Peptides against a protein of PDB entry 4KTY. Designs and how they scored, part 165

Target 1, 266 residues: chain A of PDB entry 4KTY
Amino acid sequence: YVLNDIGVIFYGEVNDIKTRSWSYGQFEDGILDTCLYVMDRAQMDLSGRGNPIKVSRVGSAMVNAKDDEGVLVGSWDNIYAYGVPPSAWTGSVDILLEYRSSENPVRYGQCWVFAGVFNTFLRCLGIPARIVTNYFSAHDNDANLQMDIFLEEDGNVNSKLTKDSVWNYHCWNEAWMTRPDLPVGFGGWQAVDSTPQENSDGMYRCGPASVQAIKHGHVCFQFDAPFVFAEVNSDLIYITAKKDGTHVVENVDATHIGKLIVTKQI

## One batch from the design tools (peptide; made by RFdiffusion4, then SolubleMPNN)

Design b2_p23_8_s2 (from b2_p23_8, 14 letters changed)
Fold by OpenDDE base, seed 1:
Structure b2_p23_8_s2 (fold): chain B 266 residues (1-266), chain A 23 residues (1-23)
Amino acid sequence: as target 1 above (266 residues)
Amino acid sequence: SKEELEKLLKKFENSSHYKTESV
């Protein structure tokens, strides 16, 4: 979890699981310096740099460029004219070294690129980390723990009313740490996500959320546990918006989200 | 039905605001 510099990231669909190699390169020249530079750009105090809770939360914010001129610019429009397409990256080293040299966000990333770079950051700083892939991953926009899908009478999605979304797959990280700020038993693996999905107390960041707490339905603990819970366990609620302005629940699916969660066992 | 839900889900995924790159 710390010493392995080459990994595998799972992607694709639940019925067509694919893998890609990713070079983390946490021991390559300049990478530790770049990780320290990232914390410097975050204005992180020296005392906080020894706390994996603070480091992982700062990392979740700083690996994305939003709010703070962090490492990676996300793009999902299939137009990558001002940078590198997300699929062209094979590892973290080139991204991190470009960020350090240019002092500007690197273009472009999607979830596995964010997760790959974040995994390097965590491992470089001595935090055991792994990438997790969730198939049928929910993005709950209003933190109600359900996916409200509004449909027109013809069965097409009403994009004006529907704020929630589902990824065919999504990648984030789990980081190993003690959680003295949580009840006993909620240490160990913590979900952290650097893909800019939702605002968490003023910044695009996510976690650390206790995996054990989430598995037991405890979403009241810091940080961002409701959001991470919804990614893996939200109900799909299909609501038809009638022409008369009434809403009718047509279907509920409590089993579709989070069909498979995969991580490389090392 | 399950098949109807799967069809609706695929429509939603295809109509989502963000899509992962296929490669």
Scores: peptide ipSAE 0.144, ipTM 0.604, DockQ to the pose 0.536
Fold by OpenDDE base, seed 5:
Formats: C-alpha cells, sequence, structure tokens
Structure b2_p23_8_s2 (fold): chain B 266 residues (1-266), chain A 23 residues (1-23)
C-alpha cells in the first residue's frame, strides 16, 4: 500500500468492468518535495503534518483546484482546449511536477486522475492508501441520504427539481490510520475523496470517513460520513411532480446504488 | 412493479443526471 509505484484503476460499468494502469511514482525525484509544497500551499502547520487525519483531509482539499489553487482542475464537458484531456494522463508524476514548476493548477482531471494523484500524495507521506471504484455511485446534494429523482407526468426526468445524480462509476481513496477522535473500532480504512463534489465545512473536500462506521450506519461520525454513506447505499426515490404542484412517490429502489465496490488487494 | 421500476431507472440513466465519465 505504500511501496507499490504502479497500480490498476477499475472503471467502466458493472457489466463491463475495465482496468487501466496508473503510475504513482511516489519515489521519483521531486515528488516528495511537491507533496511538501502542497502542504505549504495549504498553510498546514508543522504539528498537523504528522497527523494522518489532518493530512488526508488537507490532501482531499488540495488535490483539487477549488478554494485553494490546488493541484487539478476538473472538467466533464469534453472541452479540454487549455490543457491535457483527463484520459491522456498515465500517472501522477507529470501532473505533480507540472504543478510544482508552474505553481498553478494543472488541467484537466476526472475522478480516476484525482484518485491517482491523491494516492501518490498519501503514499509519499507514508500513509497506506488504495483506490476504490464504486459502480452506480450516488451524488447526494441535499444530505437526506436518498436520491430524489423527480419525474414529469410523462415519465421524463425534471432536471430543474432533480438535484441529485448518479455516476456510472466513481473513484476515491481509502487511507489506513488510527482514529483516536472516534470510538474504539472505527480506525483502519478511511474513505477520502479529492474529486470536487460537495462543500464540506467551507471547502470542496471529503473525509476521512471511517469505512467501519459507514458499514454499520454510523453517519454521525466525522468527517463527511453522511455523504460517503449516500454514495454507496442511497435509495432511489422516484417522485412524480404533478401539474397541481403535488409530489407523489411512485417507486423506491434500494438495490441500484453501490452495486459493486472494487479495490486492488495489495 | 419490477418492470415499471426498470423502465424508470432506464429513463433516469438516459437523462443528464446520469453522469458518464470519459475514459
Amino acid sequence: as target 1 above (266 residues)
Amino acid sequence: SKEELEKLLKKFENSSHYKTESV
């Protein structure tokens, strides 16, 4: 989890699982210096740099460019004219070295690029880390732990009312650490995500959320446990918006979200 | 019914709210 410099990232769909190689390069020249520079840009105090809880949370914020001029600019509009298309990246090294040299956010990333760079950052700083792929990954925007899908009377999705969304797949990271800030038994793997999805207490960041807490429904534990729980376990709620302004729940699907979670065992 | 749910799911998956990342 720390020593491997080449990995595999899972993507595609549940019925057509695909893999891509990713070079983490955590031992290559300039990469450790770049990871330290990232923490300097975050204005992280020296005392916090030895705490994997603080480091992983800061890393989740700083690997994306939002709020803090962090490492990667996300783009999902298929317009990559001012940078590199997300699919063209094969590893973290070129991205991190470009960031260190230019001192500006690198264009462009999507979830697997964010997860790849974040995995390098964590491993470089001695935090055991892996990439996780969730198929049918929910994005809950209203923190109600369900996916509210509003339909017109004709059965088409009402895009104005429907705020929530589902990814065909999403990649994030798990980092291994103790959690002295949580009850006994909620250390170990922690979900952390650098893809800018939701604002968490003033910044686009996510985690560390205890994987054990999520598995047992303990959404009250810091950090971002409700959001991570929703990504893997939201019910789909189909609501018809009638012309009279009434809402009617037509169907509930408790089986669609989080159908498959895959990680490489190392 | 299961068939109705599958139809609704298909409609949602074909909407702009079903996000497909390009790899």
Scores: peptide ipSAE 0.018, ipTM 0.586, DockQ to the pose 0.866
Fold by OpenDDE base, seed 2:
Structure b2_p23_8_s2 (fold): chain B 266 residues (1-266), chain A 23 residues (1-23)
Amino acid sequence: as target 1 above (266 residues)
Amino acid sequence: SKEELEKLLKKFENSSHYKTESV
């Protein structure tokens, strides 16, 4: 988890699982210095840098460029003219070194790129980390722990009303740490995500959320446990929006989200 | 339908990674 500098990231679809290699390069020249620089750019105090809770939370914010001119600019529009297409990256080293050299956000990332760079950051700082891929990963945007799918009377999705969305797959990280801020038993693996999905207390960041807490439905535990819970456990709520403005729940699917969570066992 | 949801998924990102359109 710390010493392995080459990884495998799972992607694709649940019925067509694919793998890609990713070079983390946490031991490459300049990478540690870049990780320290990332914390410097975050204005992280020295006292916090020894706390994996703070480090992972800051890392989740700083690996994305939102709010703080962090490492990676996300792009999902298939327009990558001003940078590198997310699919062209093969590892974290070039991204981190470019960030350190230019002192500007690197273009472009998507979830596996964010997860790859964040995994390097965590491992470089001595935090055991791995990438997790969730197939049919929900993105709850209103924090109701549901995927509200609005349908027209004809059964087609009303894209104007429906704000929630589902990724075919999403990649995030799990970081190993103690959680003295949580009840006993909720240490260990913590979900952290640097892909800019939702605002968490004023910044695009996510976690650390206790994997054990999420597994046991303890969504009240800091940080961002409701969001991570929704990614893996949300029910799809199909709501017909009638022309008269009434909403009718037509169906509930509790089995669609989080069909498979995959990580490399080291 | 599940198939419509899956079709909706394909529109947002590159062919390999796609978000459902906000269903």
Scores: peptide ipSAE 0.219, ipTM 0.677, DockQ to the pose 0.169; fails the geometry check
Fold by OpenDDE base, seed 4:
Parts: C-alpha cells; sequence; structure tokens
Structure b2_p23_8_s2 (fold): chain B 266 residues (1-266), chain A 23 residues (1-23)
C-alpha cells in the first residue's frame, strides 16, 4: 500500500468496468517536499503532522482547491479551456510539482484525479492508502441518508427538486490508521475523500470515516460517517411530484447505490 | 424509475465522470 508507485484506478460503469493506470510517484523528487508544503499551506501545526487522523483530514481539504487554495480545481462541466482536462492526467507528480511551483491550484481534476493525488499525499507521509471506486455512488446533499429521486407524473426525472445526485462511479481513498478517538474496533481502513462534494465543519473535506463503523451502520462517529454511509448505502427513494404539489413515494430501491465497490488489494 | 435514472445518467456519457445532475 505505501510502496507501490503505480496503481490502477477503476472507473466506468458497473456493467462496463474500466481501468486506468495512475502513477503515484510518492518517491519522485520534490513530491515529499510538496506534500510538506501542502501541510504548510494548511497551516498545520508540526504536532499534528504525526497524527494520521489530522493529516488525512487536512489532506482531504487541501487536495481540493476549495476554501484553502488547495491542490486541484474540480471541473465537471466539460470546459477545460483554462487548464488540463482531468482525463489527460496520468499521475500525481506533474500535478503536485505544478502546485508547488505555481503556488496556485492546478486545473483540473475529477474524482480519480483527486483520489490519485490524495493517495500520493497519504503514501508520501507514510499512511497506507488505496483508492476505492464505488459504482452508483450517492451524493447526499441534505444528510438524510436517502437519495431522493423526483419523478414527474409522466415518469421523467425532475432533477430540480433535489440536490441529491448519483455518480455513475466515484473514487475516494481509504487510509489505514488507528482511531484512538473511536471505540475499539473502528481503526483500520478509514474512508477519506478529497473530491469537493460536501461541506464538513466549514470546509470541503471528508473523513476519516471508519469503514468498520460504516459497515456496521455506525454513522455517529467522526468524521463524515453519515455522508460516506450514504455514498455506499443510500436507499433510492423514487418520489412522484404531482401537479398538485404533493409528493408520493412510488418505490424504494435499497440495492442500487453502492452496487459495486472495487479496490486494488495490492 | 430505476430505468429512467439509468437513462438520465447516460445523457451525461460525454463526461469522464457524470451524475444525474449537471451541478
Amino acid sequence: as target 1 above (266 residues)
Amino acid sequence: SKEELEKLLKKFENSSHYKTESV
């Protein structure tokens, strides 16, 4: 997990799983220095830099450019005129070195780019990390642990009635650490996500959320466990919006979200 | 319906990473 400098990221669709190579380059010249610079830009105290909980949470915030002029600007509008298209990146090295050189956020990233760079960051700092791909990943915007899908009376989706959304796939990271701040048994893999999805206590960050806690339905533990739980376990609630303004739950699908979670075991 | 959601997702196939909403 720490020593592999080349990885595979899963993407595409659950029925058409694709893979791409990603060079993490955690041992390349200037990369560790850049990771330290990222923590310096975050104004992270030296005392916190030895704590994987703090480091992963700071990294989650700083790998995205939101709030703090972090590493990567996300773009999903297919307009990449002012930078590099997310698909053009093949590894973390160029991104991190550009960030260090320019001292400005690098354009552009999407989930696998965020996850790739974040994986490098974690590995550079000695935190075992891997990328996880979730197919049909929910983005719960209102923290209700549901994915609301509004339908018109004709059965067409009305996306204007909710901010909730489903990614065809989403990539985030799992970082290995002890969780002395949690009950015994909730250490190990922690979900962390640097893709700017939701605000967590004032910043676009996510995690560390205990994978074991989430797996056992414990969403009360810090950090962002409800959000990560929703990404993998949200029920799809199909709601018909009637012309009279009433909403009727037509169907509930508990099997669609998180249909497949893939990670490399190496 | 689930099928309509899947159809909606397919409308964004031109994106490397797409979701139900173009947010």
Scores: peptide ipSAE 0.024, ipTM 0.628, DockQ to the pose 0.182

Design b2_p23_8_s3 (from b2_p23_8, 13 letters changed)
Fold by OpenDDE base, seed 3:
Structure b2_p23_8_s3 (fold): chain B 266 residues (1-266), chain A 23 residues (1-23)
Amino acid sequence: as target 1 above (266 residues)
Amino acid sequence: SEEELEELLKKFESSDHYLTENV
């Protein structure tokens, strides 16, 4: 996990799984220096830099540009005129070196780019890390652990009312650490995500969330366990919005979200 | 051309990673 500088990222659809190579380059010249610089930009205390809980949480914030002028600007509107299209990146090195040189956020990333750069960051700092791909990944916008899908009377999605969304796939990271702040058994792999999705206590960051806790339905533990749980286990609630303003639940699908979670076993 | 490559990359990206409408 720490020593492998080339990885594979799974993407596509559950019925058409694809792979792309990603060069993490954690041993390339200037990359460790850039990771230290990222922590410097975050104003992270030296004493905290040895704590993988703090480091992974700071990394989840700083790999995205939101709030703190971190590494990557996300774009999902197919307009990439002022930077590099997310699909053009093949590794973390160029992104991190550009960030270090320019001291400005690099354009542009999407989930696998964020995950790739974040994986480099974690590995550079000696934290075992891997990329995880979740197919049919939910984005719970209101933290209710459900995907509320509002329908028109004709059965089409009401995009104005529907705030929650489902990605065909989403990539994030798992980082290996002890969790002395959690009950025994909730150490090991922790979900961390640098793709800016939701605000977590004032910043666009996510995790570390105990994979073991989430797997067993424990969402009460820090950090962001409800959000990560929702990504993989949300029920789809289909709600018809009536003209009189009433809502009727038409259907519930507990099987759609998180159909497949894939990671490279190293 | 660079423009054709950019267009191809955009098409690939849009087809690869998207919000599912058929929820």
Scores: peptide ipSAE 0.399, ipTM 0.779, DockQ to the pose 0.094
Fold by OpenDDE base, seed 1:
Structure b2_p23_8_s3 (fold): chain B 266 residues (1-266), chain A 23 residues (1-23)
Amino acid sequence: as target 1 above (266 residues)
Amino acid sequence: SEEELEELLKKFESSDHYLTENV
């Protein structure tokens, strides 16, 4: 989890699972220096750099460019004219070295690119880490632990009312650490996500959230446990917005979100 | 039905990795 410099990332769809190789390169020249530079840009104090909770939370914020001129600019609009298409990246090294050299955010990333770079960051700093892919991954926008899907009477999604969304797949990281700030038993794997999805206490970041706590339905613990819980456990609630202004719940599905969660390192 | 729901989910998908692969 910390020594392997090449990995496999799962993507695609649950019925058409695909894999891609990713070079983490945590031992390549300049990569450790770049990870230290990232923490310097975050203005992280030296005492905090020894705490995997703080390091993973800072890394979650800094691997994305939002708020803080971090490493990667996300793009999902199929317009990559001012950078590299997300699919063209094969590893973290070129991205991190470009960031260090230019001192500007690198364009562009999507979830697996964010997860790949974040995995390098964590491993480089001695934090055991792996990439996780969740198929049918929910994005809960209002932290109500459900996907509120508003439909027109014709069955089309009402995009004005619907704020939540679902990814066909989403990649994030799990980092191994003790959690002395949590009750006993909630250490081990912690979910952390550098893809800029939601604001967490003023910044686009996510985690560390205890995987064990989430598996047992405990969402009251720091950090961002409700959001991570929703990614894998949200109920889909289909609500028809009628022409008379009434809302009617037509269907509820508790089975479709988080159909498959996969991780593999080779 | 499960098939109808799957179709609804596909319509609601906010990500398309294929857009990235096609660039």
Scores: peptide ipSAE 0.073, ipTM 0.573, DockQ to the pose 0.274
Fold by OpenDDE base, seed 2:
Structure b2_p23_8_s3 (fold): chain B 266 residues (1-266), chain A 23 residues (1-23)
Amino acid sequence: as target 1 above (266 residues)
Amino acid sequence: SEEELEELLKKFESSDHYLTENV
């Protein structure tokens, strides 16, 4: 996990799984210095830099540009005129070195780019890390652990009322660490995500969320376990919004979200 | 064209939000 400088990232669709190579380059010249610089920009105290919980949480915030002038600007609008298209990146090195040189956020990333750069950051700092791809990944925006899909009376989706969304696929990271802040048994792999999806205690960050806690439904465990749980296990709730303002639950689909979670076994 | 190929690659590789299909 720490020693591999080249990885594979899964993407595409559940019925057409694709792989891309990603160069992490955690041993390349200037990369460690850049990772330290990222923590410096986060104003992370020296005492916290030895704690993988703090480091991974700070990394999840700082790999995205939101809030703190972090590494990557996300874009999903297919308009990349002021930077590099997300698909053009082949690894973390150029992104991190550009960030270090320019001292400005690098444009542009999507989930696999965020995950790739974050994986480099974690590995560079000695935290075992891997990328995870979830197909049909939910984005719960109201922290209710379900996907609320509002329907018009004709059965069409009401896009104005429906705030929750599903990614065809989403990539995040798992970082290996002990969790002395959690009950025994909830160490090991922790979900961390640098793609700016939701605000977590004032910043766009996610995790570390115990994978074991999520698997066992312990969503009350810090950090961001409800959000990560929803990404992989939320039900779709189809709600008809009537003209009189009443809501009626028409259907529940417990099978749509999190159909496949893939990671490279190392 | 190289631009068309780049656009195709962008679409092919992009993650997309979607709203679920009508019930």
Scores: peptide ipSAE 0.233, ipTM 0.751, DockQ to the pose 0.065; fails the geometry check
Fold by OpenDDE base, seed 4:
Structure b2_p23_8_s3 (fold): chain B 266 residues (1-266), chain A 23 residues (1-23)
Amino acid sequence: as target 1 above (266 residues)
Amino acid sequence: SEEELEELLKKFESSDHYLTENV
C-alpha cells in the first residue's frame, strides 16, 4: 500500500469492468517536495503534518483546486481546450511536478485522476492508501442519505426536481490510520475523497470517514460519513411528482447504489 | 508514437465517466 508505485484503477461499468494503469511515482524526484509544498500552500501547521487525520483531510481539499488553488481543476463538460484531458494522464508525477513548477492548478482531472494524485500524496507522506472504485456511485446533494428520483405522471424522469445524481462509477481513496477521535474499532481504512463533490464545513473535501463505521451504519462520526454512506448505500427513492405539487413515493430500490466496490488488494 | 497515441485515444474513449440518466 505504500511501496507500490504502479497501480491499477478500476472503471467502466459494473457489467464491463475496465482497468487502467496509473503510475503513482511517490519515490520520483520532486514528488515528496511537491507534497510538502501542497501542505505549505494549505498553510498546514507543522504540528498537524504528523497526524494522518489532518493530513488526509487537508489532502482531500488540496488535491482539488476548489477553494484553495489546489492541485487539480476538475472538468466534466468535455471541454478540455485549456489543459490536458483527464483521460490523457497516466500517472501523478507530471501533474504534481506541473503544479509545483507553475504554482497554479493543473487542468484537468476527473475522479480517477484525483484519486491517483491523492494516492500519491498519501503514500509520499507514509499513509497507506489505495484507490476504491464504486459502481453506481450516488451523489447525495441534499444530505438526506437517499437518492431521489423524481418521475412525471407519465413515468418519465424529471431531472430538474433534484440535484441528486448517480455516477456510473466513482473513484476515491481509502487511507489506513488510527482514529483516536472515534470510538474503539473505527480505525483502519478511512474513506477520503479529493474529487470536489460536496462542501464539507466550508471546503470541497471529504473524509476521513471510517469504513467500519459506514459498514455498520454509523454515519454520526466525523468526517463526512453521511456523504460516503450515501455514495455506497443510498436507497433509490422513486417519487412521482403530481400536477398538484404533491410527491408520492412509488418505489424504493436498496440494491442499485454501490452495487460493486472494487479495490486492489495489494 | 502513433500507436501510443491510438492507445491514449482508446483510453480516452473508454474512460467514460458519466451521470446515469436511467436509474
Scores: peptide ipSAE 0.352, ipTM 0.762, DockQ to the pose 0.089

Design b2_p23_8_s4 (from b2_p23_8, 13 letters changed)
Fold by OpenDDE base, seed 3:
Structure b2_p23_8_s4 (fold): chain B 266 residues (1-266), chain A 23 residues (1-23)
Amino acid sequence: as target 1 above (266 residues)
Amino acid sequence: SEEELKELLEKFENSDHYLKENV
C-alpha cells in the first residue's frame, strides 16, 4: 500500500461498476513537503505527528476546505466555473502542489478526489491506506442509524423535510493502525473520510473508526463509528408526511444501503 | 410491492441533490 503510487478507484453504480486510475504520487517532488505543510496549517503538534490516530483525524479535516481552509473545495452542482471539474483530475500531485503554491483551497473535488488526495497524504506519512467504495452509501445527518425519507402525498420526495440522502456510490479511505485507545481487537483498518459530510466535534471530519468494531456492531467507540456504520447499514424509512402533520411509515428497506463495498486488496 | 419500492427508491435517488459525477 505505502509503496504503490498508482491506484484504481471503483465508482459508478452497483449494476455498472467502473474503475478509474489515480496517481497518488506520494514520492513526487514537493508532495511530502506539502503533506507536512498541511499538518502545519492544521497547527498539529509535533508530538502528534507520529500518531496515526491523530494524523488520520487531522487529515480527514484538512483534505477538505471546510472550517480550516484545507486542500479541496467540494462541489456537486455540475457547475464548476471557478476551478477544475472533479472528473478532470487524474491524481493527487497537481492538487497538492497547487494547494502548496497558492496556499488556498483547490476547486473542485468530489468523493474520489477527496479519497485520492487523502490516500496520498496517508501514504506520504507512512500510514498504510486504501480507498474503499460503497455503493448506495447513506448520508445520515442526525446519527440515528436510519435514513428518514419523507414523501409528499403524491409520492414525491419532500426535500424540505428529508435531510438524509443516499449516494449512488461513495469513496472513503481505510488506514491501517493500532488502536491502543480501543479494546483489543479493534486495531487494523480504520475508516477515515475527508469528504465533508457531517460535523464531528466541531469540524467536518470523519474517523478513524474501527472497521472491526463496525463489522461487529460496536458503534460506541471513537471516532464517528455511528456515522460510518450508517453509511453501510442504514435502513431506508419511507414516511408520508400528511397535511394534518401526522407521519405514516409507508415502507422500510433494509437491503438498499451498503449493497456492495469494494476495495483494492493488493 | 417490490416494484412499488423500486419506484420509490428511484424517486428518492433522482431527488437526491448529492448525486455524484459518474465519469
Scores: peptide ipSAE 0.049, ipTM 0.562, DockQ to the pose 0.587
Fold by OpenDDE base, seed 5:
Formats: structure tokens, sequence, C-alpha cells
Structure b2_p23_8_s4 (fold): chain B 266 residues (1-266), chain A 23 residues (1-23)
């Protein structure tokens, strides 16, 4: 998880799983310097740079351009006029070197690009890291741990009332570390995500969230455990909005979200 | 029913709240 410079990222649909090669290049010339530069731009003190909890949390913020002029600008509109289409990237090296040279955010990324660059950052700094792909990944917008799907009387989705969304797949990272800030047993793999999804205490960042805590429903453990829990375990709640303004729960699907979570073990 | 849930899921997947990455 630290030494391998080429990886595989899983993507596609749950019924049509695909793989993409990604070059991490954590040992390439200038990459370590760039990772240090990222931490400098984040104004990390020297004491914080030795703490994988702080480093991974800062990395989750700085790999995206939001808030802090970090590494990557996300785009999902299929119009990539001022940069490189996300699908054109094959690895982290060109992105990180461009960022270091230009001192401006690089365009453009989507989840696997964010995850790829973040994986390089973590590995370069000696933090064991892997990419995780979640199929049917929920995006809980109101922190209620549910996917609230509001329906019109005709059965179509009411897009105005519905705030939550689901991705066909989403990629994030898991980083290996001890968690002395948590109870015993909640170290090990920690979910961290650099794709800008939700604001976490003033910044677009996510994690580290203990994978063991998430698996056991301990959503009170820092950081961002409710959001990560929702990504993998939310129920789909189908709610009909009646003409009189009342809401009625019509159905609940507890089987759809997080249907498959995959990662490369080697 | 399972059939009803399938129909609801299909309607949801056809909405703008079911997002797809571009690869």
Amino acid sequence: as target 1 above (266 residues)
Amino acid sequence: SEEELKELLEKFENSDHYLKENV
C-alpha cells in the first residue's frame, strides 16, 4: 500500500464492473516536494505533519480546490473547456507537477482522479493507503442518515423537495493509522475523501472516519462518520408529497445503497 | 412489494438525483 506505484481503480456499474489502471508515481522526481508544498499551502505546522490524522484530514481538503486553492477542480458538466477532461488523466504525476509549477488548481477531476491523487499524497508521506469504490453511493445532504426521495403524485421524483442523491459509483480512500483519539479497536483503516461533497466544519473535506466504527454504527466518532455511514448504509425512503402539503412514506428500500464495496488488496 | 420497489427504483434512476460519473 505504500510501495506500489501502479494501481487499479474499480468503476462502472454493479452489474458491469470495470477496472482502470492508475499510475500513482509517489517516487517520481518532484512528487515528494509537491506533497510538502501542498502541506505548506495548507499552513500545516511542523508538529501536525507527523500526525497521520491531521495529514489525512488536511489532504482530504487540499486535494480539492475548494476553500484553499487546492490541487484539483472538479467538473461533472461534460464541458471541460479550460483544462483536461477527467477521463484523459492516467496518473497523479502530471497533475501534481502541474500544480507545483503553476501554483494554481488543476482542471479537471472526478472521483477517481481525486482518489488517485490523494492516494499518491498519502503514500508519498508514508501513510498506507488504498482506493475504495462504493457502488450505489449515497450523498446525504441533510445529515439524517437516510436518502429521502420525494415523489410527485404521478410517481416521478420531485427534484425541488429531494435534496439527497446517489452516485452509480463513488471512489474514496482508506488510510491506515492508529486512532489514539478514539476508543481501542477503532484504529486501522480510516475512510478519507477528497472529492468535494459536503462541508465538514467549514471546509470541503471528509475523514478520517474509522471503518470499524462505521461497520458497527458508531457515527458519533470523529471525523464525518455520519456522512460516510450514509454513503454505504442509507435506506432509500420514498415519500409522496400530497397536494395538501402532507408527506407520506410509501416505501423503504434498505438493500440498494452500498450494494458493493470493492478495493484492491495488493 | 419487491416489484413495487423495482418500479420506484427505476423512476429514481431516471431522475436528476441519480448521478453518474463520466467514466
Scores: peptide ipSAE 0.544, ipTM 0.926, DockQ to the pose 0.834
Fold by OpenDDE base, seed 1:
Structure b2_p23_8_s4 (fold): chain B 266 residues (1-266), chain A 23 residues (1-23)
Amino acid sequence: as target 1 above (266 residues)
Amino acid sequence: SEEELKELLEKFENSDHYLKENV
């Protein structure tokens, strides 16, 4: 995990799985210096820089530009007029070196770009890391652990009653560490995500969330376990909004979200 | 039924709440 400088990222649709190469370049000149610079920009204390829990949480905040002038500006508007389209990037090195040189956020990224750069950051700092792709990835916006789908009486989707959404796929990272702050058995792989999705205690960041805890239904442990749980295990709740203002649950699909989770084993 | 869920899913996937990355 730490030594591989080229990886594969899974993307596309669950019925049409695609792969792309990504150059992490954690050993390239200037990359370690840039990772240290990122922690300096975060004003991270020196004592915390040896703690993978703190480092991964800071990294999840700083790889995105929100809140703190971090590395990457996300954009999904398909315009990209003031930078590089997300699909044009082939690795982390050019992004990180541009950030170090300009001292300004780099434009633009989407989930696989965030995950690629974050993977470089983690590996560069000696944290074993991999990219995970979740197909049918839920974004629970109201922290109810459900994906609410509102229907009008005519059967059309009402887009105004919820901000919940589902991505065809989403990429994030898993980082390997001990979790002395959690019960025994919840160390190992921790989900961390630098794609700006939700505010977590004042910043756009996510994790580290124990993968083992989430798999066993334990969402009460830090950090952001409910959000990560919802990404992979939300029920689709189909709700008819009636003209009288009443809501009726018409159907529940407990099998669709997180239909496939893929990661490279090597 | 499974068929009803499939129809509902198709409606959802055609909505603006089903998002796609640009690759």
Scores: peptide ipSAE 0.541, ipTM 0.922, DockQ to the pose 0.830
Fold by OpenDDE base, seed 2:
Structure b2_p23_8_s4 (fold): chain B 266 residues (1-266), chain A 23 residues (1-23)
Amino acid sequence: as target 1 above (266 residues)
Amino acid sequence: SEEELKELLEKFENSDHYLKENV
């Protein structure tokens, strides 16, 4: 988890699981210095840099460019003319070195790129980390722990009303640490995500959320446990918006989200 | 029905504004 500089990232579809190699390069020249620079750009105090909780939370914010001129600009519109297409990246090294050299956000990333760079950041700083892929990953945008899918009377999705979304897959990280801020037993793997999805206390960041807490439904445990819980366990609620303005729940699917969570065992 | 739900899911997926790059 710390010493492995080449990884495998799972992606694709639940019925067509694919893998790609990713070079983390945490031992490459300039990478540690870049990770320190990232923390400097975050204005992280020196005392906090030894705390994996703080480091992982700061990393989740700083690996994305939002709010703080962090490492990567996300793009999902298939328009990458002003940078590198997300699929063209093969590892973290070029991204991090470009960031360090230019002192500007690097274009472009999607979830596996964010997760790859974040994995390098964590490992470089001595935090055991791995990438996790969730198939049918929910994006709850209103923090209600469910996916509200609004339908027209004809059964088509009302895209104007439907704000929640489902990724065919999503990649994030798990970081290994103790959680003295949580009850005993909720240390170990912590979900952290640098893909800018939702605002968490004023910044696009996510985690660390205790994987054990999430597995046991303890969504009240900091940080961002409700969001991570929804990614893996939200119900799909199909709501017909009637012309008269009334809403009717037509269907509920409790099985679609989080069909498979995959990580490489090391 | 499961079939109706599947059709709804397909419609939802097709209408999702969050698109992953095909790699």
Scores: peptide ipSAE 0.045, ipTM 0.564, DockQ to the pose 0.584

